# Ledger of designs, part 154: peptides against a protein of PDB entry 7BDX

Target 1, 212 residues: chain A of PDB entry 7BDX
Amino acid sequence: EMGAAACTLLWGVSSSEEVVKAILGGDKALKFFSITGQTMESFVKSLDGDVQELDSDESQFVFALAGIVTNVAAIACGREFLVNSSRVLLDTILQLLGDLKPGQCTKLKVLMLMSLYNVSINLKGLKYISESPGFIPLLWWLLSDPDAEVCLHVLRLVQSVVLEPEVFSKSASEFRSSLPLQRILAMSKSRNPRLQTAAQELLEDLRTLEHN

## One batch from the design tools (peptide; made by RFdiffusion4, then SolubleMPNN)

Design b2_p18_2_s3 (from b2_p18_2, 7 letters changed)
Fold by OpenDDE base, seed 5:
Structure b2_p18_2_s3 (fold): chain B 212 residues (1-212), chain C 212 residues (1-212), chain A 18 residues (1-18)
Amino acid sequence: as target 1 above (212 residues)
Amino acid sequence: as target 1 above (212 residues)
Amino acid sequence: SPLFTSPYEDLYSRRLRS
């Protein structure tokens, strides 16, 4: 309970760039992010079925951790830190996203995807996560989620890959051969305007690539 | 472990006034500080004898909590918050300082005293803590501690009382009748320059009051 | 643009930074 409360406060203040810099400027950051991945993994493994008490202290604790990672990744120096010094955490996030079933642990999944999206803003980060084993199949696995927010952030991550020629070139063959085009097209007709827009933009980007 | 890491980071960033304001601007602050007192109390009650593993995760966790409270109290709006909305925490800190034996849990004791000192900068805070039952005996109990840092911060707290006529007037009789003058005089001869200076300043303040 | 999150905001209400 106390840990959850502290993490929640830390999450809140980490929305400030200067706070992120302060976190990273200390000698405790490495330890914190090392344990973060372990804690998130343990939590996911402890879940029984698809049911989760979202308001539980344990859940809020893990949400806060994921939120902190996201906010760190939102800052340039934070991305540099994560990619250079906390790759195990990135590996863990990718693993957890694969382990969670569609519809399971939705809020955590969204936060993790948001963190990966932020990491993808850095070319080095994008290269790292996109070259992770099973990355493309993972994207499609996640895109099968019934939750619009999950799918939205998957699409944003896909877009990050598509918009970077150097990265896309390395996976273009697998990408094109497995692309769930019908699923993306269906999302472009979603009643959720954010999802609809993201899907449409991605489709436009994909069309542009076919003409080049 | 994860909680301790998070609290330690929060402690570090709470040294910024803007971070304190951010903490207090959220709707989670009351809950956090409510649980903080309970956690600190539980920790102190769990201690077996005078021996404490200072490097333990539990200890670091509680140190971080006390540090956060101190940093909050260092800011004007933080003092207002603590005095108006978190009095139970102040009561708890006073209680814990009384429960700990001389030489026991020194680091925690110092941090708690620092928090009370900061609270005492606010007249309302000073009034509140000084009017707590057993406050004057508590000061003398703490001043019997062999640790120079503990004594230093006790002296600073005593000085806060002495320098405020309205507050001092209410306790002047008890204060004068129980004043451990010899102990303070001994501290004015300490080889620790900070303790020496604090004791000397207090003695000067006391002399000034006798001439008025 | 990077995404920021807060425990004080709905997860669906996100802040984008330029």
Scores: peptide ipSAE 0.325, ipTM 0.845, DockQ to the pose 0.241; fails the geometry check
Fold by OpenDDE base, seed 2:
Structure b2_p18_2_s3 (fold): chain B 212 residues (1-212), chain C 212 residues (1-212), chain A 18 residues (1-18)
Amino acid sequence: as target 1 above (212 residues)
Amino acid sequence: as target 1 above (212 residues)
Amino acid sequence: SPLFTSPYEDLYSRRLRS
């Protein structure tokens, strides 16, 4: 209970750039983010059994951890830190996203996807995650989720790849061959305006690439 | 392990006034400080058994909690919050200081005493803690500690009481009758310059009160 | 733009974008 409360407060204050810098400037950051990955992994592995209630202390703790990672990745120096010093955490997030079933741990998926999106703002970060083994299949696995927010953040991640020629060129063949076009087209007609817009923009970006 | 790491980071960033304000501005502060007291109490109660190593995760967690309380109390709005909305925590700190034996959990004692000192900067806070049952006997119990830092912070707390006529007048009789004068005199000759100065200043303040 | 999250916000509603 206390751990979840403390971590939740840390999550809240980490929305400030100054706080992120303070976290990273200390000598405890490396250990913290190392344990973060381990803790998140342990939580996901434990889900195979009894459905841990979304409102449990453990769930809230892991949500806070994912939120902290997201907020750190939102800052330039935070992205640099993650990509240079905490790559194992990024690997863990990618793995966990692959391990979760459609509709399972939706909120955690969203937070993890948001963190990856933030990392993708940095070219080095985008390269790292997009070159991870099975990244393209993972995107489509995630895009099969029934949750609109999960799909939204997958689309944003896909867009980050598509909009960077250096990255897209390396995976263009695999990308084009496996693209779930019908799914994305369906999303462009979604009643969710955020999802609708994201899908439409991605489709436009893809069309532009086909004509160039 | 993760809890201690998260709480330690929160402690570090709480040294900023802006972070303290952010912590208190949220709707989670009340719960956090409620659980803080409970957690600290549980830790102290567990010490009756096997000496928990000072370097344990649990110890570090509780140190961080006490540090956070101290940093919150260092800010005006934080003092107001503690005295208005978290009095039970102050009661707990006073109780725990009474439950610990001389030389036991010295670092925790120091942090808790620092928090009480910060609270005493606010007249309302000073009134609240000084009017707690057994406050004067507690001061002398703590002043019997062999640790110079513990004694230093007790002397600072005593000075806060002595320097406020409205507060001191209410307990002056009990204070004068039980004052461990020989102990304080010995401290005024300490090789520790901080303790020496604090003891000498307190003795001067006491002499001034006797002549007025 | 990067996304910020908060425990006080609904993940489905408000996202702080820089």
Scores: peptide ipSAE 0.325, ipTM 0.844, DockQ to the pose 0.249; fails the geometry check
Fold by OpenDDE base, seed 1:
Structure b2_p18_2_s3 (fold): chain B 212 residues (1-212), chain C 212 residues (1-212), chain A 18 residues (1-18)
Amino acid sequence: as target 1 above (212 residues)
Amino acid sequence: as target 1 above (212 residues)
Amino acid sequence: SPLFTSPYEDLYSRRLRS
């Protein structure tokens, strides 16, 4: 319980740029983020089914960890730190997103996707993520999730890829051949305005790419 | 391990006033500090002897907790929070200082004493601490510690009491009758310059009080 | 824009207006 409480407080204060700099400026950051991935992995591996106790100390603890990673990745120096010094953590997040079934650990999935999106703001980070084995299939796997928030953040990550010519050109063939266009079109008609907007913007970006 | 790492990071960033304000401004602070006291108490009760493993995850975790309390108490709003909303934690710290033997958990003892000293900067806090049952005997118990850092922070806390007439007047009789003057005189001759200075200043303050 | 998260918000992405 105490660990979860402490980690939740750390998550809350990590929304400050100065706090992120303070965390990374110390000599404890590497250890923290190395253990973070292991802890998240252990949690996912321990799941007995598709249902999770959202209010358990274990769940809250892992949410806080994912939240901290997301907030660190929101800051330029944090992105640089993750891409240069904590690639194992990024690999773990990608792996865990593949291991989770549609509808399983929705909140955690959203937080992890948000962290990857933040990493994708850095070209070096985007390259690292997009060059991961099975990245394109993973995106479509995640897009099959029934949760609108999951789908929203998948679309945002997809948009990051398609808006970067240097990255998109490498995967364009696979991307075009496997694109779940009908699914994205359905999302553009969603009652969720955030999801609808994200899907519409992505469709416009994709149309632009077809004419080039 | 993950809990200790997270708590250590939180300790590090809590040296910032803005971070303390962020912690206290949220809705998670009360829970955190309520559990903090319980965790520290459980640790002290679990000690098998006078020797502690300083590098254990459990020890590091408790050190971080005590450090966070100290840093929160260093800030005006933090002192107010502790005195108004977390008195149970202050009671726990006082109790634990009494439960620990001379030489036992020296680092933890120092951190707890530092937190109480910070609380004593606020008159309301000083009143609360000094009016605790057995406070004067506790001070002398702690002053019997062979560790110079423990003794230093005890003397600083004693000085806070003697420098506040409103507080000292209430305990003056007990204080004068039980004062370990020879011990303080010995400390004024210490090779540790910080301890020496603290003891000398306290002796001067005590002489001033004898003439009034 | 980067996304921030908080334990105090039900996963509302605060878009910090740059």
Scores: peptide ipSAE 0.324, ipTM 0.844, DockQ to the pose 0.240
Fold by OpenDDE base, seed 3:
Structure b2_p18_2_s3 (fold): chain B 212 residues (1-212), chain C 212 residues (1-212), chain A 18 residues (1-18)
Amino acid sequence: as target 1 above (212 residues)
Amino acid sequence: as target 1 above (212 residues)
Amino acid sequence: SPLFTSPYEDLYSRRLRS
């Protein structure tokens, strides 16, 4: 209980750039993010196919950890740290997103996807995650999620890839051959305005790439 | 392990006033500090007479919690919060300081004493802790500690009482009757310059009170 | 723009971007 509470507070205050700098300025950051990945992995492994998110201390703890990673990645120096010094954590997030079934651990998925989106703001970070084995299939796997927020953040991550020519060109063939166009089109008509907008923007970006 | 790591990071960043404000600005603060007191109490209760501080995750966790309380109390709004909304936590700290033997859990004692000293900067806080049952005997109990840092912070807390006429007058009789003058005199000759100075200053303050 | 998260917000509500 206490650990989850402390981690939740750390999550809350980590939304400040100066707090992120303070976290990273100490000598504890490397170890913290190493254990973070292990903790998140252990949580996901403890779930069986039927187990969904419980309103438990363990769930709250993992949410907070994912939230902290997200907020760190929202800051330039945080992205630099993650991409340079905590690649294993990024690998863990990618793996966990693949291990979770559509509809399973929705909130955690959203947080992890948000962190990857933030990492993608850095070209080096985008290159790293997009060059990870099975990255494109992972995106489409995640895009089959029934949750609109999950899909929204998948589309944002896809957009980050599409908007970077150096990254997109390396995967363009695989991307185009596996693109779930009908699903994205359906999302562009979603009643969720955020999802609708994101899907529409991505479709426009994709159309632009076809003409270039 | 992860909980202690998160709490340690929270401790580190809590040295910023803005972080303290952020901690207190959320709706989690009350619960956090409630659980904090319980956690510290549980740790101390788990120790038997021969058990000293172990370099364990549990010890680190409790140190971090005490450190967070100290850092919160170092800020005006933090003191206001503790004195208004977390008096139970202050009661816990006072109780734990009494339950620990001289030489037992030195680092924790120092942190708890530092928090009480910070609370004493607020007159309302000083009144609250000084009016707690057994407060004066507790001070002298703590002053028998062989550790110079413990004694230093006891003397600082005593000085806070002595320098506030409204508080001192209420306990002056008990204070004078139980004053371990010889011990304080010995401390004024300590090889530890910080302890020496604190003891000398307190002796001067006490002499001033005798002439008024 | 970067996304921030908070334990005090609903993940299904609009998120602040920097």
Scores: peptide ipSAE 0.326, ipTM 0.845, DockQ to the pose 0.257; fails the geometry check

Design b2_p18_2_s4 (from b2_p18_2, 7 letters changed)
Fold by OpenDDE base, seed 4:
Structure b2_p18_2_s4 (fold): chain B 212 residues (1-212), chain C 212 residues (1-212), chain A 18 residues (1-18)
Amino acid sequence: as target 1 above (212 residues)
Amino acid sequence: as target 1 above (212 residues)
Amino acid sequence: SPLRTSPYEDLRSRRLLS
């Protein structure tokens, strides 16, 4: 309980850039982010059994951790820190996104995907995550999720790859051969306006790449 | 472990006034401070048994909580919040300071005393804590501590009472009858310059009150 | 642009309407 409360407050204040800088400027950041990955992993591993209520202290704690990571990644120095000093955490996030089934832990997936999207703003971060083993298959696995917010953040992450020629060129063959085009086309017709727009923009970006 | 790490980071960033405002502006503050008191109390109750190592995660967690409370109390809106909405926490801190023996949990005592001192900057806060049952005896109990930092913060809290005529007048009789003058005089000769100065200043303030 | 999150945001899971 207390841990979840403290972590939730830390999540709330981490929306500030200055707070993120303060977190990273201390000597505790490395340890914190190291344990964060382990905690998130332990939580996901526990889900194969009993349906832990979404409102449990444990769930709230893990959501707060993922939220903190996301907010850290929203800042340039935070992205640099994560990519240089917390690669294990990024690898853990990618692994956990693969371990979760469609419809499972939707909120956590969204937060983790937001963190990866933020990391992708940094070219070094984008390179790191996109070169991770199974990254392209993972995107398509995640895009099969019934949740619109999950799919939205997957599409945004895909867009980050597509918009960076240096990154896309390395994966272009695999990307083109496995692209779930029909799924993306279906999303471009979504009643969810955010998802619809993201899918349309991605389709436009993809068309531009086919003509070049 | 993870809770202690998160709480330690929250403590670090709570040194900022803007972070304190952000903590208090959220809907989670009340719950956090409510559980904080309970957590601190549970820790102190566990000490009567096995010598928990000062470096335990539990100790670090409780120290971080006390540090957060102190930093909140350092800000005007934080003092107002604590006095208006978290009285139970203040009562808990006072109780725990009484429950701890001289030389026991020195670091925690210092942090709790710093929080009470900060609360005492607000006249409403000073009134509240000074009117708490056994407050004057508690000050003398704490002043018997062999630790110079504990004694320093006790003397500062006593000074806050003495410097406020409206508060001092209510307790003046009890205060004068129980004042450990010889102990304070001994502290005015301390090799610790901070303790020495605080004791000297308090003695001067007391002399001024005897002449009025 | 970077995404920020808050514990106060209602992340409403909306299913893709098939």
Scores: peptide ipSAE 0.264, ipTM 0.842, DockQ to the pose 0.242
Fold by OpenDDE base, seed 5:
Structure b2_p18_2_s4 (fold): chain B 212 residues (1-212), chain C 212 residues (1-212), chain A 18 residues (1-18)
Amino acid sequence: as target 1 above (212 residues)
Amino acid sequence: as target 1 above (212 residues)
Amino acid sequence: SPLRTSPYEDLRSRRLLS
């Protein structure tokens, strides 16, 4: 209980850039993010397919951890720190996103995807994530999720890849051969306006790349 | 482990007034401080006279909690919040300070005393604490501690009482009858300059009150 | 733009309306 409460407050205040700088400027930052990855991994492994009550203290704790990582990655110095000093955490997040089934731990997936998206704002971060083993298959696996928010954040991450020629060129063949175009087209017709817009923008970006 | 790490980071960032305001402005503040008291109480009850390794995750967690309370109480709105909405926490801190033996959990005592001192900056806070059952005996119990930092923070709290006529008048008889004057005089000769100064100042304040 | 999160945001799962 108390750990979840404290971590939730830390998540809330981490929305401030100055708080992120304070977290990173402390000599405990490295340890914190190392343990974060391990904790998230342990949680996901414990889910044993059971619908954990989203409202459990354990779930809230892990959500707060993922939220903190997201908010750290929202800041330039935070992205630099994660990519330079906490690559294991990024690898863990990628692995966990692959281990979770469609519809499983939706909120956690969203937070993890938001964190990866934020990391992708830096070219160095985008390179690191996109060069991870199985990255492209992972994107399509996640895009099969029935949750609109999961799919939305996957589409944003895909867009980050597509918009960076240096990254896209390395994976262009695999990307083109495996692209779930029909799924993205279906999302462009979603009643969810955010999902619809993200899918439409991605389709436009993809069309632009075919003509070049 | 992870809870202690998160709570320690929250402690560090709570040194900022803006972070304190963010903590208090959240709808989870009440719950957090309620659980804080319970957690601290459970820890103190678990000590069973054993010298808990000060470096345990559990100890660090409780230290961080006490540190957060201290930092919240360092801010005017934080003091107001604690006295208006978290009186149970203040009662708990007072109780725990009474339950701990001289030399036991020194660091935690210091943090709790610092928190009470900060609360005492507000007249309303000082009134509330000083009107608590056994407050004066508690001060003398704590002043018997062999630790100079514990004694220093007790002396500061005593000074807060002495410097407020409205508070001091209510307890003046009990205070005068039970004052460990010889102990305070001994502290005024301490090789610890901070303790020496605090004891000397208090002795001067007490002399001023005898002549009025 | 960077995404920020808050524990107070209702991240309710919305199913894809097929």
Scores: peptide ipSAE 0.262, ipTM 0.843, DockQ to the pose 0.260
Fold by OpenDDE base, seed 2:
Structure b2_p18_2_s4 (fold): chain B 212 residues (1-212), chain C 212 residues (1-212), chain A 18 residues (1-18)
Amino acid sequence: as target 1 above (212 residues)
Amino acid sequence: as target 1 above (212 residues)
Amino acid sequence: SPLRTSPYEDLRSRRLLS
């Protein structure tokens, strides 16, 4: 209980850039983010048996951790830190996104995807995550999720890849051969305006790349 | 481990006034400070058997909690919050200071005493803590501690009482009858300059009150 | 633009009503 409460407060204040700088400026940042990955992994591994209620202290704790990572990645120095000094955490997030089934731990998926999206704003971060083994299959696995918010953040991450020629060129063949076009087209007709717009924009970006 | 790491980071960032305001502005502040008291109490109750090493994750967690309370109390709105909405926490801190033996959990004592001192800057806070049952005996119990830093913060808290006529007048008889004058005089000869000065100033304040 | 999160944001999972 107390750990989740403290971590939730830390998550809340991590929306401030100055707080992120203070977290990263300490000698404990490396250890904290190392343990973060381990804690998130341990939580996901524990799910295979008990439907851990989304409202458990453990779930709240892991949500707060994922939220902190997201908010750190929202800041330029935070992205640099994650890409330079916490790559294992990025690998863990990618792994956990692959280990979770469609519809499983939706809130955690959304937070982790938001963190990866923020990392992808940095070209070095985008290169690192997109060069991860199985990255393209992982995107399509995640895009099969029934949750609109999961799919929205997958589309945003896909767009980050598509909009970066240096990254897209390396994966263009695999990307085109495996693209779930029918799924994206279905999303472009979604009643969810955010998902609809994201799918439409991605389709436009893809069309532009085929004509160039 | 992870809880202690997160709480330690929260402690570090709580040195900022804006972070304290953010913590208190949330709907989770009341719950957090309620659980804080319970967690600190549970830790102290667990000490009666195992010499829990000062370096344990549990100890670090409790130190961070006490540090957060201190930093909250360092801010005017934080003092107001503690005195108006977290009185149980203040009562818990007073109780725990009484439950700990001389030389036991010195670091925790120092942090808790610092929090009470900060609360005492607010007249309403000083009234509340000084009107607590057994407050004067508690001060002398704590002043028997072999640790100079514990004694220093006791003297500072005593000074806060002595310098407030409205508070001092209510306890003046008990205070004068139980004052460990020889102990304070010994501290005024301490090789520790901070302790020496604090004891000398308190003795001067007490002499001034006897002549008025 | 970077995304920020808050513990107070209801990440209400909205199912894709296909």
Scores: peptide ipSAE 0.261, ipTM 0.842, DockQ to the pose 0.260
Fold by OpenDDE base, seed 1:
Order: C-alpha cells, then sequence, then structure tokens
Structure b2_p18_2_s4 (fold): chain B 212 residues (1-212), chain C 212 residues (1-212), chain A 18 residues (1-18)
C-alpha cells in the first residue's frame, strides 16, 4: 500500500522536467530504474494464473513505475539516461511486451509503449530499440491486440521507424515482407479518431517509401 | 526494496517548493499522508525486539517518509495542509516521539522533531502541537535523550513555544514548574556548537520572560 | 512530441477496436 502511494505521487510529479532532472541528478536513480525493471518483470510473471484485479495495489504500483519511466523518457536528459545507463530496463520492457498476451494488462502495455515511443524520439534510442532481437515480429504481435489504445501506440512506434531512413533501411526487407497491411488498412477505418489518423498517416508514409 | 527506492526519490524531490505544491494539488495527497502515519507507527511498534539495522530497507523507507513530511511542513501551503487536513499524522508523530526510548531510532526522532518544528512556524500549527495532551512532559522526556541532534531539535521546538506569548501564557505555570533548567544549563556548555548556541539562546529568552 | 502520463488520467475508458 505505502509503496504504491509513494510511487503514484512520484509518477504525478515526474510530469515536470525539473523533477526528472532532480531524480536523475541523484545517486539513487540507477538503483531505482534497475529495481523498476525487476518489479515489472515479477508482476508480469505472476499473471499466469489469477486475474490480478487491475485496481490492486500491486497493479497500481507497476502502472506508476511504467508511468515514471514514460515521463523520464519524455525529457531529453531522461532519454539519454535510459539509453546510456538503463538499457537493461529497455530490454525488460521489450521482453514484457512480448510475454503479455493480446488483451492482457492493456494499461501496462500502453504505458510501456509510450515509454518506448519517447525513447525513439532520440536517434540513439530508436537505433537501440529497432536493433533489438525480434523487434519487427514484436511490433506485429502487439498490433494484433484488440485494444485501440495499444494499437495506437504500436502504430506510433512503427511510424518512428518508418520516418527515420537510417533505421528503416536496415530492416526494410523484413519490414515490407511481414507488414500486416490489411490490419493497418482496417485501423484506418476505425471509429476511434486517434487510431484512424495514426493508421492513415502511417499508410501515407509507407506509400511515400514505396515510390522512392 | 522498490517502495523504499521510490520514497527515497520522492524525499529528494520534495525539497522543492513546486514539488510540494504538486503533491498537495493532487487527489492522492490525503491517502499518502494517512498511510504515512500508519506506516511509521507500524515500524515503531515492531522495534520492541530485534534491532532493525538502521540500514534496512524498512528503516530507510520510514526515514524517507519522515523526511517527506518535514519537507512538506517547510512550505507555507504544506503547513496549512498538515494542520488542516492531516492532524492525525501530527498526533501520530507526537505519540511516536513519546513511545521511543532515549537513544532509540535517533534519526527518525530528529526527522519527526524537524517536522514538528516546521509546523510550529505557523501559529495555527504551534497552537495545535502545544495544546496536545502531555506536550510539556513529552518535551522534557525528549530532552533527556543522550543524542545531541535530538536535544538540539527539542530545544528549537521549546524555543518556538517560548517566543510566542499567546501560546506560552496558556502553559506558563506548568512550563516553569517542570523546566529541566539544570539540563539546559549543561547543554549550554556542550562541545557541540549548534547545541550550545540553541541552549544559550533559550536561556536568554527564558530570562527575558522572568523579568516581564 | 513526447508523451506524458499522469496518475490522474482515467486511462480506463478503453474501447475495443470496433
Amino acid sequence: as target 1 above (212 residues)
Amino acid sequence: as target 1 above (212 residues)
Amino acid sequence: SPLRTSPYEDLRSRRLLS
């Protein structure tokens, strides 16, 4: 209980750039982000049986952790910290996104995908994520999720790859051969306006790449 | 472990006024400070047997909580919040200061005393603390501690009472009759310069009150 | 642009892909 309350407050204040700088300027940051990955991993591994109620203290604690990582990655110095000093955490996030089934822990998936998107704003971060083993299959696995918010954030991450020629060129053959085009086309007709827009923009970006 | 790490980070960032405002501006603040008191109480009640190593995750967690309360009380809006909305926490701090033996949990005592001192900067807070049952006996109990830092912060809290005529007048008879003058005189000769100064200033303030 | 999150955001109103 107390840990979840503290993490929730820390998540709330981490929306401030100055708070992120204060977190990273301390000698406790490395330990915190190391334990963060382990805690999220432990939580996901515990899901094989009992539907942990989404409202449990444990679930809220892990949501707060993922929220903190996202907010840290929203700041330039935070992205640099994660990519330079906390690569294990990024590897853990990628692993956990692969381990979670479609429809499982949707809120956690969204927060983790938002963190990866924020990391992808930096070329260093985008390279690191996109060069991870099984990255392209993972994107398509995640895009099969029934949740519109999960799919939205997957499409945003795919777009980050497509918009960077230096990154896209390395995986272009695998990307083109495995692209779930019919799924993206279906999303471009979604009643969710955010998902519809993201799918349309990605389709336009992909058409531009086929003609070049 | 993860809870202690999160609380430690929250403690560090709570040194900022803007972070304190952000904590208090959220709908999670009341719950956090409610659970804070309970967590500190649970920790103190567990001390009757095993010397919890001062470096344990549990000890560091409780130190971080007490540090957060202190930093909240360092800000005007934080003092108002504690005195208006978290009186149970103040009552808990007073209770725990009475329950701890001389030399027991010295670091926690110091942080709790610092929080009460910060609350005493506001007349509303000073009135609330000083009108608490057993407050004057508690001050003398705490002043019997062998630790110089504990005694320093007790003397500062006593001085806050002595410097406010509206508060001091209500308890002046009890205060004068029970004052451990010999103990304060001994502290005015301490080799610790901070303790020496605090004891000397208090003795000067007391002499001024005897002549008026 | 970077994405920010808050514990005060009611992310619970998740709609399935219709």
Scores: peptide ipSAE 0.261, ipTM 0.842, DockQ to the pose 0.254

